# Peptides against a protein of PDB entry 9GMZ: the designs that were tried, part 290

Target 1, 343 residues: chain A of PDB entry 9GMZ
Amino acid sequence: TGFPLELLTRPATERLAYFENYTVAHPRLKEVYEILMRTIAEPAGASFIFVYGASGVGKTTLRLRVEQKLTELALPKLESDRARVPVVGIEAIAPESRYFNWKEYYTRALITLEEPLIDHKFDYGVRGISRDNFGKINVESKVVAPALRRALENALIHRHPDVFFVDEAQHFGKVASGYKLQDQLDCLKSLANMTGILHCLLGTYELLTFRNLSGQLSRRSVDIHFRRYCADSPEDVQAFKSVLLTFQQHLPLAETPNLVDHWEYFYERTLGCIGTLKDWLKRVLSDALDREATTITLKDLQKRALSVAQCQKMFKEIQEGERQLSETEADVQNLRSALGLGA

## One batch from the design tools (peptide; made by RFdiffusion4, then SolubleMPNN)

Design b2_p27_6_s2 (from b2_p27_6, 12 letters changed)
Fold by OpenDDE base, seed 5:
Structure b2_p27_6_s2 (fold): chain B 343 residues (1-343), chain A 27 residues (1-27)
Amino acid sequence: as target 1 above (343 residues)
Amino acid sequence: SETYEPLETWEPLDMASKLAELRKRME
């Protein structure tokens, strides 16, 4: 079934919102979703989940879908446990300075954690944290990062989410030295240990550097690789074509564009990353709606495509990440072979 | 001929509504 035909009579904003908010449940997304949901349900003593993959593979979509599902599953239990928040998800912000802004991180985490619970006053035990008349958390400028951390620890313990999501977590790694990165890892580890809350870090392959620096975290972490589709795999090509077919049916336009016939061009400019594809199509759809166009043309696609230079840069970053993972897999196989375990 | 088919779609994300429902149940 395609998009609701009623959208054709709706404003451009509603049509665009429909396309933005629906999700194509492509094979890799489903796989990672199932693994992530299972791992959250049964962490088996893990304190961290690392979800890594190419930029634009769809990690944010994955996070949001898991957050929605965890919220839905928790709703019946919240009648008995009114203090509980089922899930909290934040996006890590790239530091403006060479240093990660922990004060901002803790503030954002507190705001996000308490946003659902406007009517339930929680005393964080920290002076300078208050709720306004609209239930928004206000953090006074005088509140220092250690106090905000204590407030967050107390809030996480009290609200007891099943998982704490940090999207764009590679931004923790944007520090001038490896020592500072270790300190950040130790900080996150301490937060997870003190609260007993499972942390899920989603990010690019740069997150692997973060993962590898903490040999102690490796024993308490689960790794999930969100792979792109590869053109050298017939199965992946079929999946990618199926994604295009699904998108073309869900573009709220009067005439269904033929995206599948251009699958190679779509692959060239997305590198098999479905998030990149969706964002591209969203831009093209927006342009088409602004022109009151009945369909999308190849020229419309070309106008909003990533440049070849952008794709080349992204591809190099992907290749480096995939190489690092392949080397790790080979090391595991070599270790297993050396131990007399079958490959 | 390798056949590709339309994939399943998930309904629009409505976290605002879910959060509002969460709030109502916590009242």
Scores: peptide ipSAE 0.347, ipTM 0.826, DockQ to the pose 0.356; fails the geometry check
Fold by OpenDDE base, seed 4:
Structure b2_p27_6_s2 (fold): chain B 343 residues (1-343), chain A 27 residues (1-27)
Amino acid sequence: as target 1 above (343 residues)
Amino acid sequence: SETYEPLETWEPLDMASKLAELRKRME
């Protein structure tokens, strides 16, 4: 079953929005989704979940789908617990300065946490934090980072989300010194410990550097690797072709484009990352809708493809991340073998 | 012959409506 045929009579904006909000439940996404949902439901004393994988693998899609599901599951309980927010998710921003802006982070977290609660008054215990009549949190410039942290801690305790998501969390690692990175880890650890709220950090393989710096976090964290599809695996190639087949059926165009016949080209320009594929198809769909085209051609695809140079750069970053994980797995196996434990 | 089939699809993301419903329940 493809897209709703009624979309063909709808404005280009609605057709594009359908495709944007549409999700192919590909095997790797389903696997990671199930692991993540189970871990959130039963954290078993974990304070952190790390979800790492290639840029464009689909981590943001994973987060948004989990946020939606957690919200849906919580809705019946909100009738009895009106203070509760089921989930909070933010995106970490790359710092413009050599220092991570904790003030901005705490402010954004507070705003996001309280966004659904427009009419609910909460005293943050901090002067200079207010809510307007439109539910927007206003943080006065005089409010310092330690006060914002206390406000966030109080809000998280009061709202008690099942999980706090931080997307693009590799940006915590972009600090000028290893010392500052440790301080950031300690701050996050302290926030999780003080609130009792499970934190999920999603990011690229650069998140591994952040993960490895804290031996203490290792004991209280769950690691989830969101793998790309690999061309050297027949099963992964089959899954990737199935993804293309599904996308071609869900492009809201009059004529179904043949994407599967070009699977090697799609793989070359996405590196097996389905998020990259979706974003590519979205750009091409937008162009097709602007031209009132009935289908998408290879030429249309080529016009919006990532350059070979971009793909080569992304592939090097992926290979380095996959190498680091393989070395870590080998070290664990070596340790187990040395202890007389089975591999 | 590599047999590939269409995959499961999830309904469109509707976080705005879910947040609006959440808000309404907290009133």
Scores: peptide ipSAE 0.338, ipTM 0.815, DockQ to the pose 0.345; fails the geometry check
Fold by OpenDDE base, seed 2:
Order: sequence, then structure tokens, then C-alpha cells
Structure b2_p27_6_s2 (fold): chain B 343 residues (1-343), chain A 27 residues (1-27)
Amino acid sequence: as target 1 above (343 residues)
Amino acid sequence: SETYEPLETWEPLDMASKLAELRKRME
């Protein structure tokens, strides 16, 4: 089933919103979603989940869908436990300096946990944290990072989310020294341990640096690789064509564009990343709606495509990440062989 | 010819309404 035909009579804003808000449940997204949901339900003593993959693969979509599902599942329990927040999600910000801004991180986390409509005023026990008349948390500039950490620890314990999501988590690793990176990991590990809250770090392949530095984290972490579709895999090509077909049917235009016939061009300019594909199609749809066009043409696609230079840069970053994972797998096989464990 | 079929679509993300519902239950 395609888009609701009634959308063709609706304003461009509503037509665009439809396309923005629906999700194609492509095979890799479904797989990672199912693994992530199961891992959150049964962490088996894990304190961390690492979800890594290419930029634009769909990690944010994954997070939002999991947050939605966890919220839905928690709704019946929230009638009895009004203090509980089912899930919390923040985005890590790139550090402006060689140091990660933990003060900003803790502040954002607190603000996210304490949305204005939570009637139960949690006393953080920290001077300089207040709520305005709308229930919004205000953190005074004088509040130091250790105090904010304690406030966050207490808030996480009290709100008891099923998981704490940190998107763009590779930004924790953008510190100049290996020692500082270890300190960041130890800080996160301590926060997870002190609160008993499962942390899910979503990021690019740069997040693998975190995995490699802490042999201790590896014992208490679950790794989820959100792979792109690869053109050298017939199954992946088929899945990618199916994605294009689905998008084609869900573009709220009078004439269904033939996206599938251009699958190679779509692959060239997305590298098999469905988030990148969706964002491209959003831009093209917006342009088409602005022109009151009946369909999308190849020229419309070309106008909004990523440049070859951008794709080449993204591809190099992907190849480096995929290489690191492949080397790790080979190292495991070599270790197993050396231990006399069959391959 | 490789047979490809339309994929499942998930309903619109309406976190705002769910959060509003959550908030209303927390009141």
C-alpha cells in the first residue's frame, strides 16, 4: 500500500511531513532494532550497548523507534510509578576543546530527564539547580561538574529508565590523548555502574576506538554493528531496490516516480546508507512540492545529490571502519586457531 | 529478474503525543 491518496489534496507541508514521519522498515534496520530491543530487555549484566555504523545508515531513526517502543511498553506501568521515565536520549556534542564538556553533558541529560510536566519535584540536593514556573530545570553557571554528576546519578536512579541513549557518542573519543579517552570511558562506566542504568552509545565507526581501548568494557558491553547495504552482495542490492520501491510508493506525488531504475545512481550517492537516501529524497520532494510538480525526475535527483567528493570522503571513512572490524574478526580467528579452537 | 517487493513501513513517529500522554498520566 502506498501513501494515502488524500494527501494529494493536502498542503505541501502536510505531504512533506508524511514522508518525514514514516519509516521504511528495511532488513538491516529491523535486524538491529530487534537485537537492540532484546538486549535492552535482557542486558545479561551488560552496562553498555555500542551501536556503530556509517554516518547516515539510520542510527537516529533506530534510536527514535526504540524510544517510541519503550515509551509505549512503559505506559501501563507509569500509572503506578509516576516517577519513572521509560527512556532518556541525548546527543553528545563535539568538544570545542581537547576536553569533553561534561558539565554540558550532565546539564543536557538532567534537562532531558526532567521535562517540565513531571509533577514530582525531584530535589537534586544540589544548590543552583532550580525549576522555573513551567517546571523546566535551570542550572546556574556556578554549578560544578561533580555536583551535576551527582544530580544526574540521583535523577537516573529515581527515574530508572530502561536505557540511557547517547547519540553521536564518537564525540567522547574526540580527545587528544589516549589517557583522556580512558578517563572518559571510566567516567561513563562509573555513571552506568553507580546508577544501574544501561547505557546505549550510538555513533560512527569512530566509536570503535572506545571498544578497542577498554578490554574491561568489552566484558560488559554488547556490540551491534549497523551495516550499510553493499553493492557486492546480491541480497543487499535486492534489499536496496526494495527500499527504493517502498520510497517510490510513499512519495505523495500524483505520478509515482521510477526510483528503482536509477538504483545504481542512488547507491553511488548514498553508499547504501538508507538515512542518506531518505534525506536526499526529502530534499527532492520538498523541491517538487514547491514547484507543484506531479513527479520527480532524474534531473531533480541530480540537483540535490551529494557531490562525488562528499561521497568519496564518506566512503573512505566507511572503509576504514569496516577494515577495523574485519581486522578484529581476523584477530579473533587467529587467536582461536592459536588456542587450538577450531575456526 | 531479481524479484524485489515493497517493504514494511512503520507508523509515523509521534513521540510528542506519546510524551504528552505520558505527561498527562504523570500529572
Scores: peptide ipSAE 0.329, ipTM 0.791, DockQ to the pose 0.367; fails the geometry check
Fold by OpenDDE base, seed 3:
Structure b2_p27_6_s2 (fold): chain B 343 residues (1-343), chain A 27 residues (1-27)
Amino acid sequence: as target 1 above (343 residues)
Amino acid sequence: SETYEPLETWEPLDMASKLAELRKRME
């Protein structure tokens, strides 16, 4: 099983698009996908889902695949419920200032909510929110954050998505003070409660700080750890080699490159993060297609690899996140022991 | 001998066509 051989006669753009658009269903992705889909279907009173893991582990791929599946499942219901949006996904932006820009967040959320339903006008009940001739939402500069919040609340209630995704959600934590972070979390909690819409925050291990700051969020949140593959685990190494083998078979080149023989080098430069691996292979494939090359060589890989310095920085961030989780697990065990619950 | 096998691949992401179908059903 590999790429369609017909792609070898197609333009470089189609070959690259094929590689971009398919997904290797690796064990960690499947596991997290199943947990996330189940949690969305049966939140059991949860208002939040936190999905955290290393940068480049594949959180965006996970989100997009869940969005696709939720959209497919909603299609039969849309004939009867023309207002419904099955899923909404935004990316949080890093604040340019020491303050999170809520006005921008609400504006982007509103735009994203209405893009699928451009033909169905919704009255937000807020002056200064309009649609252009193309159905795109326009927010006048005079509209203040509290008014945009009310508009978003009304839109979320009206469109009733199964989940609201926020990617790169660690950017909510990039504020000058812990008090402001608490206020932001309370704001998000209030939005989820007022709308009844489940929120899923995807991000780095910095999302763990949100769990620690709000004991109230912990009671209404489900946590999903999207782990990388670890070289000290034989099972993880096998899974990583299987990923490389699968990518090798799905690179639309005349000669199948031997990626598996270089698994250690791939691991060194990706830290077991499959998103980082895919992005790397995409860059190398693009270069190979531009040169009309028949295959990919180690030299081609080396030209597009992350630097050792970049990998060292990423690895330190991963180790800190994994350490925090391990300490939290130990704290749970200590709490259970202190409560007289068996270890 | 460490046996590794090819993994399952999911169908291409085609959110644009699904959203277009969604829009058409909502008309």
Scores: peptide ipSAE 0.326, ipTM 0.787, DockQ to the pose 0.335; fails the geometry check

Design b2_p27_6_s3 (from b2_p27_6, 10 letters changed)
Fold by OpenDDE base, seed 2:
Structure b2_p27_6_s3 (fold): chain B 343 residues (1-343), chain A 27 residues (1-27)
Amino acid sequence: as target 1 above (343 residues)
Amino acid sequence: PETFEPLETWEPLDLKSLLEERRRREE
């Protein structure tokens, strides 16, 4: 089934919003979604989940879909436990300096916890944190990072989310010194342990550097690799073509574009990353709607494609991440062989 | 012929309506 045909009579903004909010449930997304939902439901003593994959693979889409599902599942329970927040999600900010801004992190986390106008006033026990009449928190500039941490710990304990999401978590690793990176991991570990709240860090393959520095996290962490589609796999190529077929049916245009015939070009400029593909198609759709075009052409696609230089840079970053994971897989195989377990 | 079929699609993200419904249940 394609898009609702009534959209063709609707404003460009509504047509674009339909495509933006639409999600193709591609095999890798479904797999990672199921693993993540299961791990959140049954963490088995894990304190951390690491979700890593290429930039533009669809991690944000995954997070948003999990947040939606957890919220839906919590709705019946909220009648009995009005204080509960089912899920918290923040985006880690790239450090402007050699130091991660923990004050900003805690402030953003607190704000996000209170964005749902939960009428239940929670006293943070910290002077300089107030709520306005609309339930929004205000953090005074005088409040120091240790006080904000205590406020966040108390808030997380009181609200008891099923998971705390940190998107773009590779930004924790962008600190210049290895010892500071370990201190940051220890800080996050302490927060998870003190609150009893499962943390899910989503990021690029740069997150692996952060993950590998903490041997102690390995025992309390679940790793989820959100893989791209690979052109050397016939199954992955078929899945990628199926994604294109689905997108072409859900572009709210009068004439269905033939995206599948250009699958190699789409693959070349997305590296098998469906988020990158969707963002590209959004830009092209927006341009087409602005022109009141009946369809999109190869020329329209080419105008909004990533440059070859951008793709080459992204591909190098992917190859380095995939190499690191392949080395780890080889180490597991070597360990199994050494233990007398069959390969 | 490589037969590939359209994939399942998920309904639009509607976190806002869920948060509004949550709020309504808290009142």
Scores: peptide ipSAE 0.288, ipTM 0.775, DockQ to the pose 0.329
Fold by OpenDDE base, seed 4:
Structure b2_p27_6_s3 (fold): chain B 343 residues (1-343), chain A 27 residues (1-27)
Amino acid sequence: as target 1 above (343 residues)
Amino acid sequence: PETFEPLETWEPLDLKSLLEERRRREE
C-alpha cells in the first residue's frame, strides 16, 4: 500500500505535507515506543526517563507519537477532568549564550502546558503571567526565573500530565563557565520531585553525562537507548532496506523511485538514522515537486545529501556514545558475574 | 534473496480536531 494516488492531482504543498506527516513504524521506533509507553504507564517510582540516541535517529518522531497516543488515551477522562493535560512536550533550545536559559525554558513549558482550549483559568500565583483573549499565556519580561519555576510547578501539579517531555535535552549540559552541570540536574530533579510528574528527557548521547553525574538520578531513572541501524547487523540492514522500500512507496510521485537499490549510499549518508533519511527524502521530494518531476533520481539524491565531512563528524559522535554504552553494559555484566548471576 | 517487506505506517492523529470537538461537547 502506497500513498493515496489522488495526491498526484493535488498541489505540491499537499503532496509535500503528506510526506512530512508520514511516519514509518520501523522496528527500532516501535521497540522504543513500546518501552516508553510501558514505562510511562508503570514508572515504578522512576522520576526520569532518559531516551538517548544519535542525532536524527527519530527521537522527536517518537516523542510526538507518544504525545499523540497519550492524548488519545486520555480523551475520555478529560471530559470529566477538565483541568488535566495528558502530556506536555517541549524542545530545549540551544542557548545563544554559553548558559542554559531557564527563564525561557520555564516560559515555553508554561505556554505549552496551557493549551488555548483549556477553559479552566489557572492562577499561576505569579504576577505578570496572564492569558490573552485567545487563551494564550503571556509572560511579562519582568517575571524572574524562580517565579516562573513556581508557576510551572503549580501548573504541573494542577494539570497533572502523565509525562513531561523535554526534547533536545542535551542542551541542559551547556553550562557557562563557573556553573556546574550538577546544578542543572538538581534543578530538574527538584522540579520532578516537587511536582510528582514523570520527566522524559530525549537527547543525544550527551545525556549520558547527565546520567553519570547523579547516582541518585540513575536509581530513579529508566534508560532507553534509541539505537540506529548498524550495517554490521544483517537484521538491521534488512530493516533499513524495509524503511527505504516503505518510503519509496509513500513518495507522492507519478513513478515510484528505486531507493532500495541505493541502500548503501543512503546508509553512508544517514549512518542508519531514519530521521536523517526522512529529512533527506523530504528535501529531495520538495525539489522534485518544484520541477514537476515524475520521479527521483540518484542525482537528485546526491544534490541534497549530507557531505562526507558531516557524516564523518556525526559518525564520530555516534561511536563515542555507543562506546560509552558498551562499556556500561560490560560493567553490568561484570557486576552480575561477580555476584554469581548469569550474564 | 534477502526478503524485506514494507513497514507499518503510523497515521497522524488530528489532536486539534479532537480537542476542538471535546470543547464543543463541554459547552
Scores: peptide ipSAE 0.260, ipTM 0.714, DockQ to the pose 0.294
Fold by OpenDDE base, seed 5:
Structure b2_p27_6_s3 (fold): chain B 343 residues (1-343), chain A 27 residues (1-27)
Amino acid sequence: as target 1 above (343 residues)
Amino acid sequence: PETFEPLETWEPLDLKSLLEERRRREE
């Protein structure tokens, strides 16, 4: 079934919002979703989950889907435990300075934990943290990072989420020195240990650097690789074509565009990353709606495509990440072979 | 010809609607 036909009579904003909120459950997304949900349910003593993959592979879509599902599953328990928050998710912000802003991180985490859906007021015991008339947390500028950390630790313990998500977590690594990166990881590890809350870091292949720098985190972490679709795999090509077929049916336009016939061009400009594909189609749809167009043409696609230079840069970053993982897999195989374990 | 089919759609979960539907079942 395609988009609701009633959307064709609706404002452009509503038509765009439909597509923005639309999610294709493509094979790699389903696979990673199932692994992530299982790992959250049974962390087996892990304190961290690392979800890494190419920029635009769909990590944010994955996070949001898991947050929704964990919330749905927790609803029966939330009636008896009104203090509980089932899940919390934040995005790490790229530091404007050479230093990660922990004060901002803790503030954003606290604000997210104390969304107005929580009827049970919690006193953080920190002066300068208040709730507005709408139940939103306000943190005064005078509150220092150590106080915010204690407030967050107390909030996480009290609210006891099943997982704490940090999206774009590679931004923790943008610290000027390797020592400072270790300190950041130790801070996160301490937060996870003190609260007993499972942390899930989602990010690019730059997260592999975090895994390698902290031998202690690697022992208490689960790794999930969110792979792109590869053009050298017939199965991946078929899945990618199926994604295009599904998207073309869910573009709220009077005439269904033929995206599938352009699959190679879509692959060239997305590198098999479905998030990149969706974002491209959103831009093209927005332009089409602004022009009151009945369909999307190849020219419309070309106008909003990533440049070849952008794709080449993204591809180099992907190749480096995939190489690092392949080397790790080879090392595991070599170790297994050396131990007399069959391949 | 390689036959490929449309994939499953994940609809956004409307938490408000879920809460309202649950309230209706408990009443």
Scores: peptide ipSAE 0.254, ipTM 0.707, DockQ to the pose 0.259
Fold by OpenDDE base, seed 3:
Structure b2_p27_6_s3 (fold): chain B 343 residues (1-343), chain A 27 residues (1-27)
Amino acid sequence: as target 1 above (343 residues)
Amino acid sequence: PETFEPLETWEPLDLKSLLEERRRREE
């Protein structure tokens, strides 16, 4: 089963939107999705979930699918609980300075949390936070970070989401001093504890450094590793080929391109990251539609591929992250052995 | 020959329609 054939008579914008909006449910995505949904339903006293993996592995796709599912599951209860927001998701911003901008973080979190509830007024207990005539939250420049934090705490308690998502959460770790990084962890921990809201931090392997700095966070956190597909695993290679086969059937073109025959080239330029693959194919599809092409060629693929230098850089970052995880697993085994516990 | 099959596809993401449905239920 492929794309709806009716799309071939539709505008290029609609064809591209089809490809953007569907999701290939590849094995690693399904696995991580099931673990994450289960953990959100039964946190077992955890205050944090860490989802880490390579850039372009598909963490944003995972988040959006979980947000959709949590919203769907909550819909029947929202009639009786009008104050509730089922889920809130924000993206952490890379600091322009050596300091994380907490004021901006709290402001964005408040705006995102309240955006679906335009018609419901809430008093945040903080002067300088208002809603405009369109119900959009406005935060005056004079409002300081501690006041915004209190407003966010009150809003989170009142709206009681099942989870608070922070995408690109490695940006919390981009601070010049270890002490300031610990203070940031303590701030997040305090926010989760004060609100009782489960926080899910999604990020690259740089998030591991952030997680490892607080032995107290580790005790109250669940870790989920979103792995890439590895070429040294026959099972992973088969899964990657199946992804390519699925994508080629869902490209809304008159002639089905043969992506599978080029699987090694796709792997070389994506490192087994399905998000990177989808983004690449989206760019190539857009170019093909603009030219009214009947199919995608290898030359079209090459034109939009990441450079070898970009792939080499990304691969080094992945290898460092995978190494750190392997060392951590070895350390746990060594600790168990030293305690006289079986490995 | 290594037999691989097409994977399951999930329906298009439509968070906007879900949020609109929520708003209608709150009215």
Scores: peptide ipSAE 0.298, ipTM 0.719, DockQ to the pose 0.332; fails the geometry check

